# Peptides against a protein of PDB entry 5OOQ, part 151

Target 1, 227 residues: chain A of PDB entry 5OOQ
Amino acid sequence: YREDVRQVVTHPANALSFLQPGRLVEISVNGKDNYGWGAVVDFAKRINKRNPSAVYTDHESYIVNVVVNTMYIDSPVNLLKPFNPTLPEGIRPAEEGEKSICAVIPITLDSIKSIGNLRLYMPKDIRASGQKETVGKSLREVNRRFPDGIPVLDPVKNMKIEDEDFLKLMKKIDVLNTKLSSNPLTNSMRLEELYGKYSRKHDLHEDMKQLKRKISESQAVIQLDDL

## One batch from the design tools (peptide; made by RFdiffusion4, then SolubleMPNN)

Design b2_p23_6_s4 (from b2_p23_6, 14 letters changed)
Fold by OpenDDE base, seed 3:
Structure b2_p23_6_s4 (fold): chain B 227 residues (1-227), chain A 23 residues (1-23)
Amino acid sequence: as target 1 above (227 residues)
Amino acid sequence: DYSMTDEELIGLLTKKVKEKLEK
C-alpha cells in the first residue's frame, strides 16, 4: 500500500504542483542509491533530442533537478549531463565513513520516495560558485531541526487528493503505461473502459481542474526561514 | 524557467489521456 501511495503522489498530475524551487524531496535512484533529502531546483518535461518520438512513462516523463549534500566526494560529477537522468557510472551517495559533497543531479519522478512539507530558500543561480554548498548547509540544518524526520506532505490534507475514482484511474493508467510497450491494444482497450466508467460520473478535465485549484489553494508551505 | 503552469499541466494530461483513448 505504501508503494501504491507513492505512485499516486509522485504522478505528474499530483507531484508537479509541489515541486517548487526549494521543495524538499527524499531521493532514491534506481531503488538502491539513497541520497536522503534533497532540494528541488527546477523541473522540465523530458525531451529526447535524438529520438523525439520517444515515449516515456508518466513517472519518467519529467526530469527534476535536485541539490543533494550526500554525493560521494570521488564521484565523477563532471560527467553529469544536464537533463539526463541516466547517471554516469560511479555517481553514488557516500557510504558510512566516506566524505560527501554537494551536487545537482537530474532525477525522474520515480526516484522520489517522498515529498516534504518544507521548502528551502533557493539561490537564483544554483550553478554559481558556492551556491550548492549554501543549500547543503541548509539541508544539514533541517535534518538537525527534525531529528525524527522531515515532515512529509499529507496526500489528503496537504495535496488534497480526495477523488477516489480519479485516484483509481490514475493508478490504473500508471500500470497501463508500463505495459503499453508490451501489449498496446489490450492496454488501450482497458484504458478506454476505465475512462469510460469515470467519465460517466465526472468529466475528467473538470475534475482535474478542480483538484489543481484545491491544491493551489492549499499550498501552505513551511519555509526554512520561518523556523 | 522550465516549470509548467497548472493550466498547461491540465492541458497536457487531458491531451495525453485523449490520445490514449483514440489509439
Scores: peptide ipSAE 0.023, ipTM 0.335, DockQ to the pose 0.027; fails the geometry check
Fold by OpenDDE base, seed 1:
Formats: C-alpha cells, structure tokens, sequence
Structure b2_p23_6_s4 (fold): chain B 227 residues (1-227), chain A 23 residues (1-23)
C-alpha cells in the first residue's frame, strides 16, 4: 500500500507542483541506491534527442535534478550529464565508513521515495564553486534537527489529492496501520516470544510425525515377521 | 463485491491522474 501511495504522489500531475527549487525529496535510484534526503534544483520534461519518438511512462517522463550530500567520493561525477537519468557506472551513494561528497544528479520521478514538507534556500547558481557544499551543509543541519525523520508532505492535507479512490486507499492504510499498531505481534519482544513458541510447537509436531512414522515402520516389520 | 486489487487500483488512479494532466 505504501508503494501505491508513492505511485500516486510521485505522478507528474501531483508531484511537479511541489518540486520547487529547494524542496526536500528522499531519493532511491533503481530501488537500490539510497541517497537519503536531497534538495531539488529544477526539473524538465524528458526529451530523447536520439529518439524523439520515444515514449516514457508518466513516472519516467520528467527529469529532476537534485543535490545530494551522500555521493561516494570516488564516484565518476564528471561523467554525469544534466537531464540524463541513466547514471554512469560507479555513481552510487557512500556506504558506511566511506567518505561522501555533494553532487547534482538527474533522477526520474520514480526515484522519489517521498516529498518533504520543507524547502531549503537554493542558490541561484548551483554550479558555482562551493554552492553544492553549502546546500550539503544545510541538508546535514536539517537531518540533525529532525533525527526521527524529515516531515513528509501529507497527500491529502498538503498536496490536496482529492481523488475518491485515493482517499479510500488512504483510509484503508490507516485502518491497517491501526490494526498493526494494536497488534501485540508488532512488539519485537512479543514477536520473538511468539516465534519461539511457534518454533517449539513446530519442532514438537515434527518429532511426533517422526515418531508416528517409526511406530508405523516397526509395526510393518512385525507384521512381516508374523507372515 | 470484487475488491479491486491493489494493482488495479493503482492502474485506475494512474489513469485518472493522466486524464487530469491532459486537461
């Protein structure tokens, strides 16, 4: 259901009006490269100069340039082309223990995990020396101020998505979340305890099954000896 | 009452959003 909400939120009809310069967005490229929260520079409709007749999906039809502060330091950032979302090999976020740098990367709407309810001040010329780093510092400060996570735009209250089917979906999610929160299984300690009990029950059941098989085999051998 | 699958719902929502953009 969360993915369903993401698909609606990141659709051009809903997302583009909230992709102003400085808008915070959470970035995941190809579902594997998590850059964390970045800041929007600009966006444009995707144009394929080599194949003007190329048809893109709605979520791939726009390119968003974003500043990230989590780029791996040895990534070939010089190979990045503005408005080309096909990233060169080696472009990736820094892993734990690796150093990171600030970079501007082009992403599709499909690479937006969430849209934040905050905007940073964006320099007029992000390509100027030191400007990306300034935005990077601002991103770090925001993350420091929101240790539990940056506030996400509310699809209904903030984005004004009023589609009836979407509202039904949101209601369903709320009901499910309430059920999950009220479910004692959501407590990790209780889940571990229940899993332990289940595992023991399963083991006992398997032991019983094995014993029954052994008894059956023994009875079959006895019957063979009595024939 | 055939509960629309999540995939069908997403498809419908995507279509509706697309229609709004073409307007």
Amino acid sequence: as target 1 above (227 residues)
Amino acid sequence: DYSMTDEELIGLLTKKVKEKLEK
Scores: peptide ipSAE 0.019, ipTM 0.515, DockQ to the pose 0.018
Fold by OpenDDE base, seed 5:
Structure b2_p23_6_s4 (fold): chain B 227 residues (1-227), chain A 23 residues (1-23)
Amino acid sequence: as target 1 above (227 residues)
Amino acid sequence: DYSMTDEELIGLLTKKVKEKLEK
């Protein structure tokens, strides 16, 4: 159930509107590399230049750039490629007793464990010298202030996830999970089909919303420049 | 039915965004 909730919360239809610069997110890459709480820099739709026809899952269809303060100091951060969520070998969080540094890493939505109900003030140019470290200090301060954990966005109260299709999907997922014990392959295929149908619809709506927002933002900038 | 499909709307919006970004 927890994973199901995570899937819903991190779905582009729900998550993207809450991935503003400075938004805190809890990061787990590939289910094993826990970076803890990081801060969102920006996000973009994943584009495969080599294979434009490549179809990504909803949770892999966007790249989120996040500042983390838990990167192992000897990680090959220079090998990080912008907008490439496939992290080089050796990129990992610091273990206990190891020194850590701040880094900007590209992740997918699937690597978000939770979305926090807090936003940090983000520098305009995070790539400038010292800026990521400033964010790192802010992250440490937040962790200090919330010893019991950073508050997480409420899916209903904060994110207002009230989509009927989503609720139906959740119910179907629950039913399928119960039946997974009998025919895992059929249930997985059915889940994928249901998710795919739902995802396509939501992807279109989200793309529309994002584009409308970008248009509005660009118009606002133009209006500001004309003033 | 002259209502734009979601895909058509996305296409139009994408074009508009690209045009604004290229200026």
Scores: peptide ipSAE 0.000, ipTM 0.218, DockQ to the pose 0.014
Fold by OpenDDE base, seed 4:
Structure b2_p23_6_s4 (fold): chain B 227 residues (1-227), chain A 23 residues (1-23)
Amino acid sequence: as target 1 above (227 residues)
Amino acid sequence: DYSMTDEELIGLLTKKVKEKLEK
């Protein structure tokens, strides 16, 4: 059901009016490469100059340029072509423990997982030196401010999709989500996750406390030698 | 413009969902 909603939301008839510069979008390329939340630069209708008769699906008929801050540092970003959604081999998000950089990537509407209910300030010339990094910093700040996730546009309230059948679908999803959230297993899993986070924070605090003690002890020894 | 309208898309998706629920 979520995929069905995504298909409706990301259809050009619904999505394009919400893809203003700076709009936050959650990006998953080809269902495997998750770049997280990025910011829209612009979009254009997909044109194939070599094959003008090429017919694209609705979700592939537009190219959206987005700034991401999760590009793997050693990815061949120099091979990226504006408005070409077929990404070169090696273009991927950074994995855990890898360094990331900011990049502008062209994606299709089908690569949008969610459209956020937030817009960043988007520089007029994103290709100018340092501008991508500025947007990258803003993205990091947004993620910091919304640890539980960036607010997503409501298809009904915000996007004004008021089809009766769609409303019924949304209602059903809400019911299912409520049931899922009320499930003892889900609550247990959430509790375990929260406990895990708490435990990690506690461990970090203890480590910091130990480090502070060691520093204090070292400073005390230095002061004793100077007396 | 052969692009499906949002209404058409919703209709198709709704139909698919209904078919899955009736199975």
Scores: peptide ipSAE 0.023, ipTM 0.495, DockQ to the pose 0.018

Design b2_p23_7_s1 (from b2_p23_7, 6 letters changed)
Fold by OpenDDE base, seed 4:
Structure b2_p23_7_s1 (fold): chain B 227 residues (1-227), chain A 23 residues (1-23)
Amino acid sequence: as target 1 above (227 residues)
Amino acid sequence: VKKLPVYQLNDDGSETVAFYIEL
């Protein structure tokens, strides 16, 4: 269901109107290279000058340039070609423990995992010295402010997707999410209630044992005094 | 210190400043 939603959201008819400069997007290239949240620079229709007759799928028909701050430091970023989404070998996000740099990468709509409801201030000339790093700092600050994740655009409320089948899909997902969220809470409350009952029973049992011990000790003392 | 706005999109289609980032 999540992939079905993603396909609809990232379709050009829906996505392009929300890809303004600075728009935050979550990026996954080729389903394996997760760059996290980046910021849109611009987008353009994909044109193949060498093969003008090339036909692209809807999700591959546009190129989106995005600033990421998670590029592996030793990636061959100098080999990146503007508006060419076929990334050179070695272009990848940094893994845990590796250093990252800021880079502008061209991606297709199919590489967008989510579109955020936030938009950064985007410098007019992102290629000028220090501008990518400024955006990178902004991205870090946003991520710091949203440790549970950057808010995603609502496909219905924000993107105004009104397709009936899509709305039915969203309703099903909402019901499922509600059930999944309610079950852990219900289970946790039941566990707390069960634990509370157990704790109370244990406390009462221990109190009764202590009381019985005191009674027995008192009786033993009385018997010793009568001896 | 430069203050940069971060915008949010509202349900009515308006865009407002969510917060500022100081760099």
Scores: peptide ipSAE 0.717, ipTM 0.961, DockQ to the pose 0.707
Fold by OpenDDE base, seed 3:
Structure b2_p23_7_s1 (fold): chain B 227 residues (1-227), chain A 23 residues (1-23)
Amino acid sequence: as target 1 above (227 residues)
Amino acid sequence: VKKLPVYQLNDDGSETVAFYIEL
């Protein structure tokens, strides 16, 4: 059920409006490489230069550049290519006992486990000397302040996902969490159906969501200039 | 010492400074 919510939350029409520079996101690449909480640098529509007609799934159609402070120190970070979410072999988070460094990695929306309520100050030039480390220190401090976990955006209250089918989905999840179900499989199938219905309706309102995103992005820029 | 803001998104859609980080 967590995955079902994640699919909705990380859909471009919902997520992009909240991926301003500095937005905290919890990162899991390929379902195995957990980088923990990182900070968004920027994002862009995924474009295949070799095949402009390439079609990506919704969750793979954007690339998000994020600062992480958990990169394994011996990872070949020099091989990272901006806006290429296919990470080189050896790019991984540090394991227990290993040293980590700060790095900017490109990820897809599908690699976002959760979107945080908090947004860091993001330097204008993250590639400048010492800037990634500053963000890394900020990440450490935030993690220190929230030992029980960084607050996650509320899909309804914060993200304003008000679609009726989504609300039904959320309600169903809540019911399943609070009540013992005698038929988990049937409930899961119904949940998938609700998600499918939501997704179809969501696509019809894409233009409206894009407008909301643009407004949100513009506001974020103004706030940074006031600093 | 740098004092950097951390922003929080509120239920009304406004963004406010939740706290500052000193580095």
Scores: peptide ipSAE 0.718, ipTM 0.961, DockQ to the pose 0.662
Fold by OpenDDE base, seed 5:
Structure b2_p23_7_s1 (fold): chain B 227 residues (1-227), chain A 23 residues (1-23)
Amino acid sequence: as target 1 above (227 residues)
Amino acid sequence: VKKLPVYQLNDDGSETVAFYIEL
């Protein structure tokens, strides 16, 4: 159920409007590398220059640059490529007892576990000397203030997700949390079905938005030719 | 000592300062 909620919350149609500079996000890369809470620098649509026809899933179609303060100190951060979410070998969070550094890493929406209710002050030039460390210190202070965890955005109250299937999903989760006696497998299958329907609706909406943009762009070109 | 704001998003869609961090 948590994964299904995550998929909806991190979908571009819902997530992008909340990925302002400084927005706190909880990061897990490839489901293996947990960086904890980081801060959004910016985001951009993923473009493959080598293969412009590359089709990405919705959750992999954007790159989010995030500041983390949990990067292993001996990780090859110099090999990080801008706008490349495929991280070099050796890029990993520090383990217990290891020293960490602040780094800016490119991630996909799929690497976001949760979106926080809090937003840090983000320096205008994060690449300037000492700026990422300032953000890192801020992250540490926020974590200190919230020992039970940083508050997560409410998908309904804060994110205003009004999709009927999603609301039904949330209600089911609430019921399941109260009725732990129900077979988890049956409930997961229903959630997958709901997510599948939701994903299809969103795909259609994105296709429609893209089509509308293409039409608008074509009309703009026609207007330019008529000038 | 720099005081940096941390913002929170409210249910009405407004953003307000939740607290300040001193660095």
Scores: peptide ipSAE 0.712, ipTM 0.960, DockQ to the pose 0.695
Fold by OpenDDE base, seed 2:
Structure b2_p23_7_s1 (fold): chain B 227 residues (1-227), chain A 23 residues (1-23)
Amino acid sequence: as target 1 above (227 residues)
Amino acid sequence: VKKLPVYQLNDDGSETVAFYIEL
């Protein structure tokens, strides 16, 4: 059921308006490479120049560039291609006992485990010398301040997901979480059905998604000018 | 030493500085 919630939260209709520069996101690539909390640089709609007819799922249709401070030091970061979420072989988080470095990696929405309630100051030019390291230091400090974990955005209170289908989904999840005695497979199918309805509804409202993005971007600019 | 703000999103939709980081 946590995955079902994650699917809703990371759907473009919901997530993009909260992916302002500096937004903290918890990153897991391919379900195995856990980079921990990173900071959003920017995002863009995924465009395949080689195959313009490529159709991506909703969760794969955007690329989010994130600063991580957990990249394995010997990872071939020079092979990273901007806006290519297919990471080169050897790109991985540092394991225990290994040294890490800061890097900007392109990920899909599907690689977001959680969206944090916190947003860092994001340098205007993250590619400038030392800027990624500054963000890395900030990430370390935030993690230090929140030993029990960085606060996650509340889907309803913070993200303002008030869609009826979503609320039904959430209620269903709550009921199912309480009633663990029911067949998990049946419950999963019901949740997928509800999610499907929710997703389809929001896919029809692309203009609304774009508006939310613009609002988010505008807010980020205003805050930077006040610093 | 630069003080960098960390923002939090409030329930009312406003964003405020939660704390500063000194670097």
Scores: peptide ipSAE 0.718, ipTM 0.961, DockQ to the pose 0.668

Design b2_p23_7_s2 (from b2_p23_7, 7 letters changed)
Fold by OpenDDE base, seed 5:
Parts: sequence; structure tokens; C-alpha cells
Structure b2_p23_7_s2 (fold): chain B 227 residues (1-227), chain A 23 residues (1-23)
Amino acid sequence: as target 1 above (227 residues)
Amino acid sequence: MVLLPVYRLNEDGSEEVEFYIEL
């Protein structure tokens, strides 16, 4: 059930309009490398310059650049290629007892476990010295303030997903959570239909992206003079 | 002292400052 919800939520037609700079996302790469909560820098449609005819799944068709503060310190971050979600060998989150650093990594939508209801202030130039670390500090503070977990966007109330089958799925999950029953939903075929219905939102999303960037930039940092 | 806002998305699509982070 959780995976079914994730597939719908992270579909481009639903997710992209909520991936503004600073949006918190929970990151799991290849189902094994859990980076925890990171912050969105930007996203772009995936283009394969070597194979322009390459066809990607909907969840792999966009690259999201995210700041994480859990990168293993000895990871070969210098080998990271911008807009290449195929991460070099050795790029991994720090394990317990290991030191971590802040890094920007390119991921696909399929690597998003959840989309948070919180958005950080994102520096204009994340590659400038110290800016990733600033985001890293912000991530630490958010995690500190939400020990029970960062609030996730409500797919219905926030994301306005109005598909009847999805609403039924959400209701079933709510009932199951209340009853502590884990019956698997056989809704795999319905998910593909859900994806098809949202394909039309892709074109609208690019227009919304520009508008949302302007809104994000308007909410200014408050610099308090040292009293 | 620099205060960085953290925003929450409301159901109406507006954003509000949830809290500030002191850097």
C-alpha cells in the first residue's frame, strides 16, 4: 500500500509541482542507500545526450538535484556528474560512526520515498562556498524539531490528487492503519491507469514551475541586526 | 544573526512560515 501511494505521489504529474527549491524530500537510492531527508535544489527533464532515443519510465524521466547532509565523507563526490542519476561507485550515505558531509546528488523521482510539507530556504548558488553546509545545518535543525518525523505532504489536501481510485486507496489505508491489518492491495494495474490520467499534467507543470520559482524567491530571508 | 524561514504549505496552496532557523 505504501509503495502504491508512493508511485502515485512521485509521478511527474503530481510530484513536480511540489519540487520547489528547498522542498524536503526523503531519499532512498536504488532501494538500499537511504540518505534521509534532503532539500530540492532544482529538477530537469532527463536527456540522454549519448542516446537521444532513450525511453525512460515516468519515474525516471526527470532528474532532481537534492542537497543531502548524510553523504559519507570519503565518497568520491568529485566524480558526480551533473544531471546523471547513475551515481559513481562509492557514493553512499554515511553509516553509524562514520562522518558525513553535505553534497548535491542527482536522483530520479523513483528515489523519492516521500515529499515533505516543509520547504527550506534554498541559497541562490548552492555551489558557492559554504552554501551546502548552510542547507545541511537547516536539515539538522528540522530533524531536531521533528523527532517523530518530518510532516509529509497530504496527497489529497495538499497535492489535490482527486482520482477516485486513489481516494479509495487512501481510505483503505486509513482503515487498515486503524485496524492494524496489513492486507496487500492488488492495485498494480490501477496504478498504471492513474499514471496515464496524470500525463496531461506534465505540460501544465512546466508553466507552473516558473510561477512557483518566483513565489519561492519572494519569501525573503530575515536578517536581524545583532542587537 | 541570520534567520532562515522554513515554510509550510497550506491546503489553500499558500505558504506560511512554520519557524525560523538561526544560522
Scores: peptide ipSAE 0.733, ipTM 0.966, DockQ to the pose 0.642
Fold by OpenDDE base, seed 4:
Structure b2_p23_7_s2 (fold): chain B 227 residues (1-227), chain A 23 residues (1-23)
Amino acid sequence: as target 1 above (227 residues)
Amino acid sequence: MVLLPVYRLNEDGSEEVEFYIEL
């Protein structure tokens, strides 16, 4: 059941409007490499210039660039290609006892485990010297302040997912209070079809959210004179 | 000293500053 929720939450129709620069996301690449919480830089529709006829699944059709602070220090980060989610061999998170560095990695929506309810300040040019390290410091501070875990966006209250089958799924999860690892909801295929329709309602909702955000973002970076 | 905001998203779609990070 958790995977079913993840599939719904990370579908483009639901996820993209919440992937603003600085949005925290929990990252697991190929279900194996856990980078922990990272911060969104940007995203774009996946385009294969070599094979324009390539068809991707919905969860693989977008590339999200994210800053992580858990990259293994000896990973070949110089081989990373922007907007190429096929990571070079040796790109992995640091294990216990290993040193880590900050890196920008391209991931698919399928590599997002959770979308956080927190958004960092994101530098305009993350590739400039020292900017990734600033985000890395911010990530460390957030993790320090939330030892029990970073708050996750509520799919219903925050993301406004109103599909009836999804709501039933959420109710079942609440009742079981356990990892519903059992049977995929038979209606999971219907949820994917409904996501395409949800994108239109989401655009209008996004416009209103963006307007409300602009009002709140007036509390920008504060520079204090060094006393 | 530079303070960077961390924002929380409210149910109404507005954002509020949850806390500041000192750089």
Scores: peptide ipSAE 0.735, ipTM 0.967, DockQ to the pose 0.627
Fold by OpenDDE base, seed 2:
Formats: C-alpha cells, structure tokens, sequence
Structure b2_p23_7_s2 (fold): chain B 227 residues (1-227), chain A 23 residues (1-23)
C-alpha cells in the first residue's frame, strides 16, 4: 500500500506543485541508495538532447535537483552532470562511520520516497561557496528538531488528492496501521491515470515555484546585530 | 546572527514559519 501511495503522490500531476525551492523530500535512488531528507533546488522536464523523441514514464519525465548532506565524502561528485539522473558509479550516501558532504544531485520523481511538509530557505545561488553547507546545516537542524521523523505532506489534506479510490486506499492503510483487517487494493495505475494531468499544469507549476522562491527570499533573512 | 525560516504548509495552502534556524 505504501508504494501505491508513493506512486500517486510522486506523480507529476500531484508532486510538482509541492516541489518549491527548499521543499524537503526523502530520497532513495534506485531503491538502494538512501540519502535521507534533502531539499529541492529546482526541477525541470527531462530532455534528452541525443534523442529528442525519447519518451519517459511520468515518474521519470522530470529531473529534480536536490541538496543532500549525506553524500559520501569520497564520492566522485565532480562527475555529476546537471539534469542527468543517471548518477556516476561511486556516487552514494555515506555509510555508518563514513564522513559525508553536501552535494546537489539530480533525481527523478521516482526517487522520492516522501514529500515533507517543511520547506527550508533555499539560497539564490546554491553553487556559490558555502551555500550547500548552509542548506546542509539546515537539514541537520530540522532532523534534530524532528527526531521521530520529518512531517510528511498529507496527500489528502495538503495535496488535495480527493479521488475516491485513493481515499479508500488511505483508509485501508489507516486500518492496517491499527491492526485491523481490510481487503487489498491494487489500483494505483488507475489512480495515476486519473491524476496524471501534469502537462496541463506545467507552466503553472513553474510559475508557482518562482513565486514561492521570491516570497521566501523576501521573508527569510532576519539579521540580528550581534549584541 | 542570521535567522533562516523553515516553513510549514497549511491545509489552506498558506505557509507559516515553523521555526528559525540560526547561522
């Protein structure tokens, strides 16, 4: 059931409007490399310059750039290619006992495990010196403040996913969490079809992203004189 | 001292500052 929810939540029609700069997302690349919670820098529709006619699945049709603070320190981050979600060999999260660094990595929507209900301040130029580390510090702080886990966007209350079958799915999950019996559901594909209208909202999503960035920038920095 | 806001998204689509992070 969790995967069914994830498929719906991370579908472009639902996810993109919540991928504002600074939005926290939980990242798992290829179902193997767990980077934990990162922060969205931006996203763009995936374009294959070598094969412009390439068709991607909905969940692979966008590239999301995210700041992570869990990159293994000796990862070949210099080999990272912007907007290329096929990560070079050796790009991985730090394991226990290893040191980590901050990095910006391109991921697909399919690599998002969860979308958080928190959004960090995202620097205007994440490539500027020290900016990734600032985000990294923020990520550490938010994790510290939420030891039981960063709050996740509610698919219904926050994301406004109101499909009846989805609501039934959510209800069943809730019942299962309470250790009550319910019938299985296997209709995630149908739900994706119903809400898979991202193309119509693409321009709006970009506009919203830019607007949110501007708002964040205007409200974000409180500088206090060192007393 | 610089304070950076962390925002929470409300059900009505508005955002509010959840807390500030000190740099």
Amino acid sequence: as target 1 above (227 residues)
Amino acid sequence: MVLLPVYRLNEDGSEEVEFYIEL
Scores: peptide ipSAE 0.724, ipTM 0.967, DockQ to the pose 0.628
Fold by OpenDDE base, seed 3:
Structure b2_p23_7_s2 (fold): chain B 227 residues (1-227), chain A 23 residues (1-23)
Amino acid sequence: as target 1 above (227 residues)
Amino acid sequence: MVLLPVYRLNEDGSEEVEFYIEL
């Protein structure tokens, strides 16, 4: 059921309006490489210039560039290509006892485990010297402040996912979490039908995204003069 | 000293500063 929720939440129709610069996302690549929480730089529709007729699944149709601070230090980060989610061999998170560095990696929506209800300040030029490290420091501070985990966006209250089948799914999960013996809802959640409904609302979500960006831009960095 | 805001998204779609990070 958690995977079903993730599929709905990370669908482009729902996720993209919340992937503003600085949005925290929990990242798992290929189901094995857990980078933890990273920060969104930007996203774009996936375009294959070599094969314009390439068809991607909805969850693979967008590339999200994210800053992570958990990249293994000896990873060949110089081989990373922006907007190419096929990561070079050796690109992986640091294991316990290994040193990590900050890196920008391109991921698909399918690599998002959770979307956080927090957004960092994202430098305008993340490629400038020291900017990734600034984001990395911010990520560390956020993790420090939330030892029990970074708050996740509420799919209903925050993301406004109002599909009846989705709401039923959420209720079922809540019941299961409370150990109330409710009959397992049949796994037959027609995810495709849900996706179709969400796709029709996509334009509204994009409009909301633009409004949210304008609001966030008004809240500037505070520079205090050193006393 | 530079303070960087961290924003929380409210249910009404507005954002508010949750806290600041010092650089």
Scores: peptide ipSAE 0.737, ipTM 0.967, DockQ to the pose 0.632

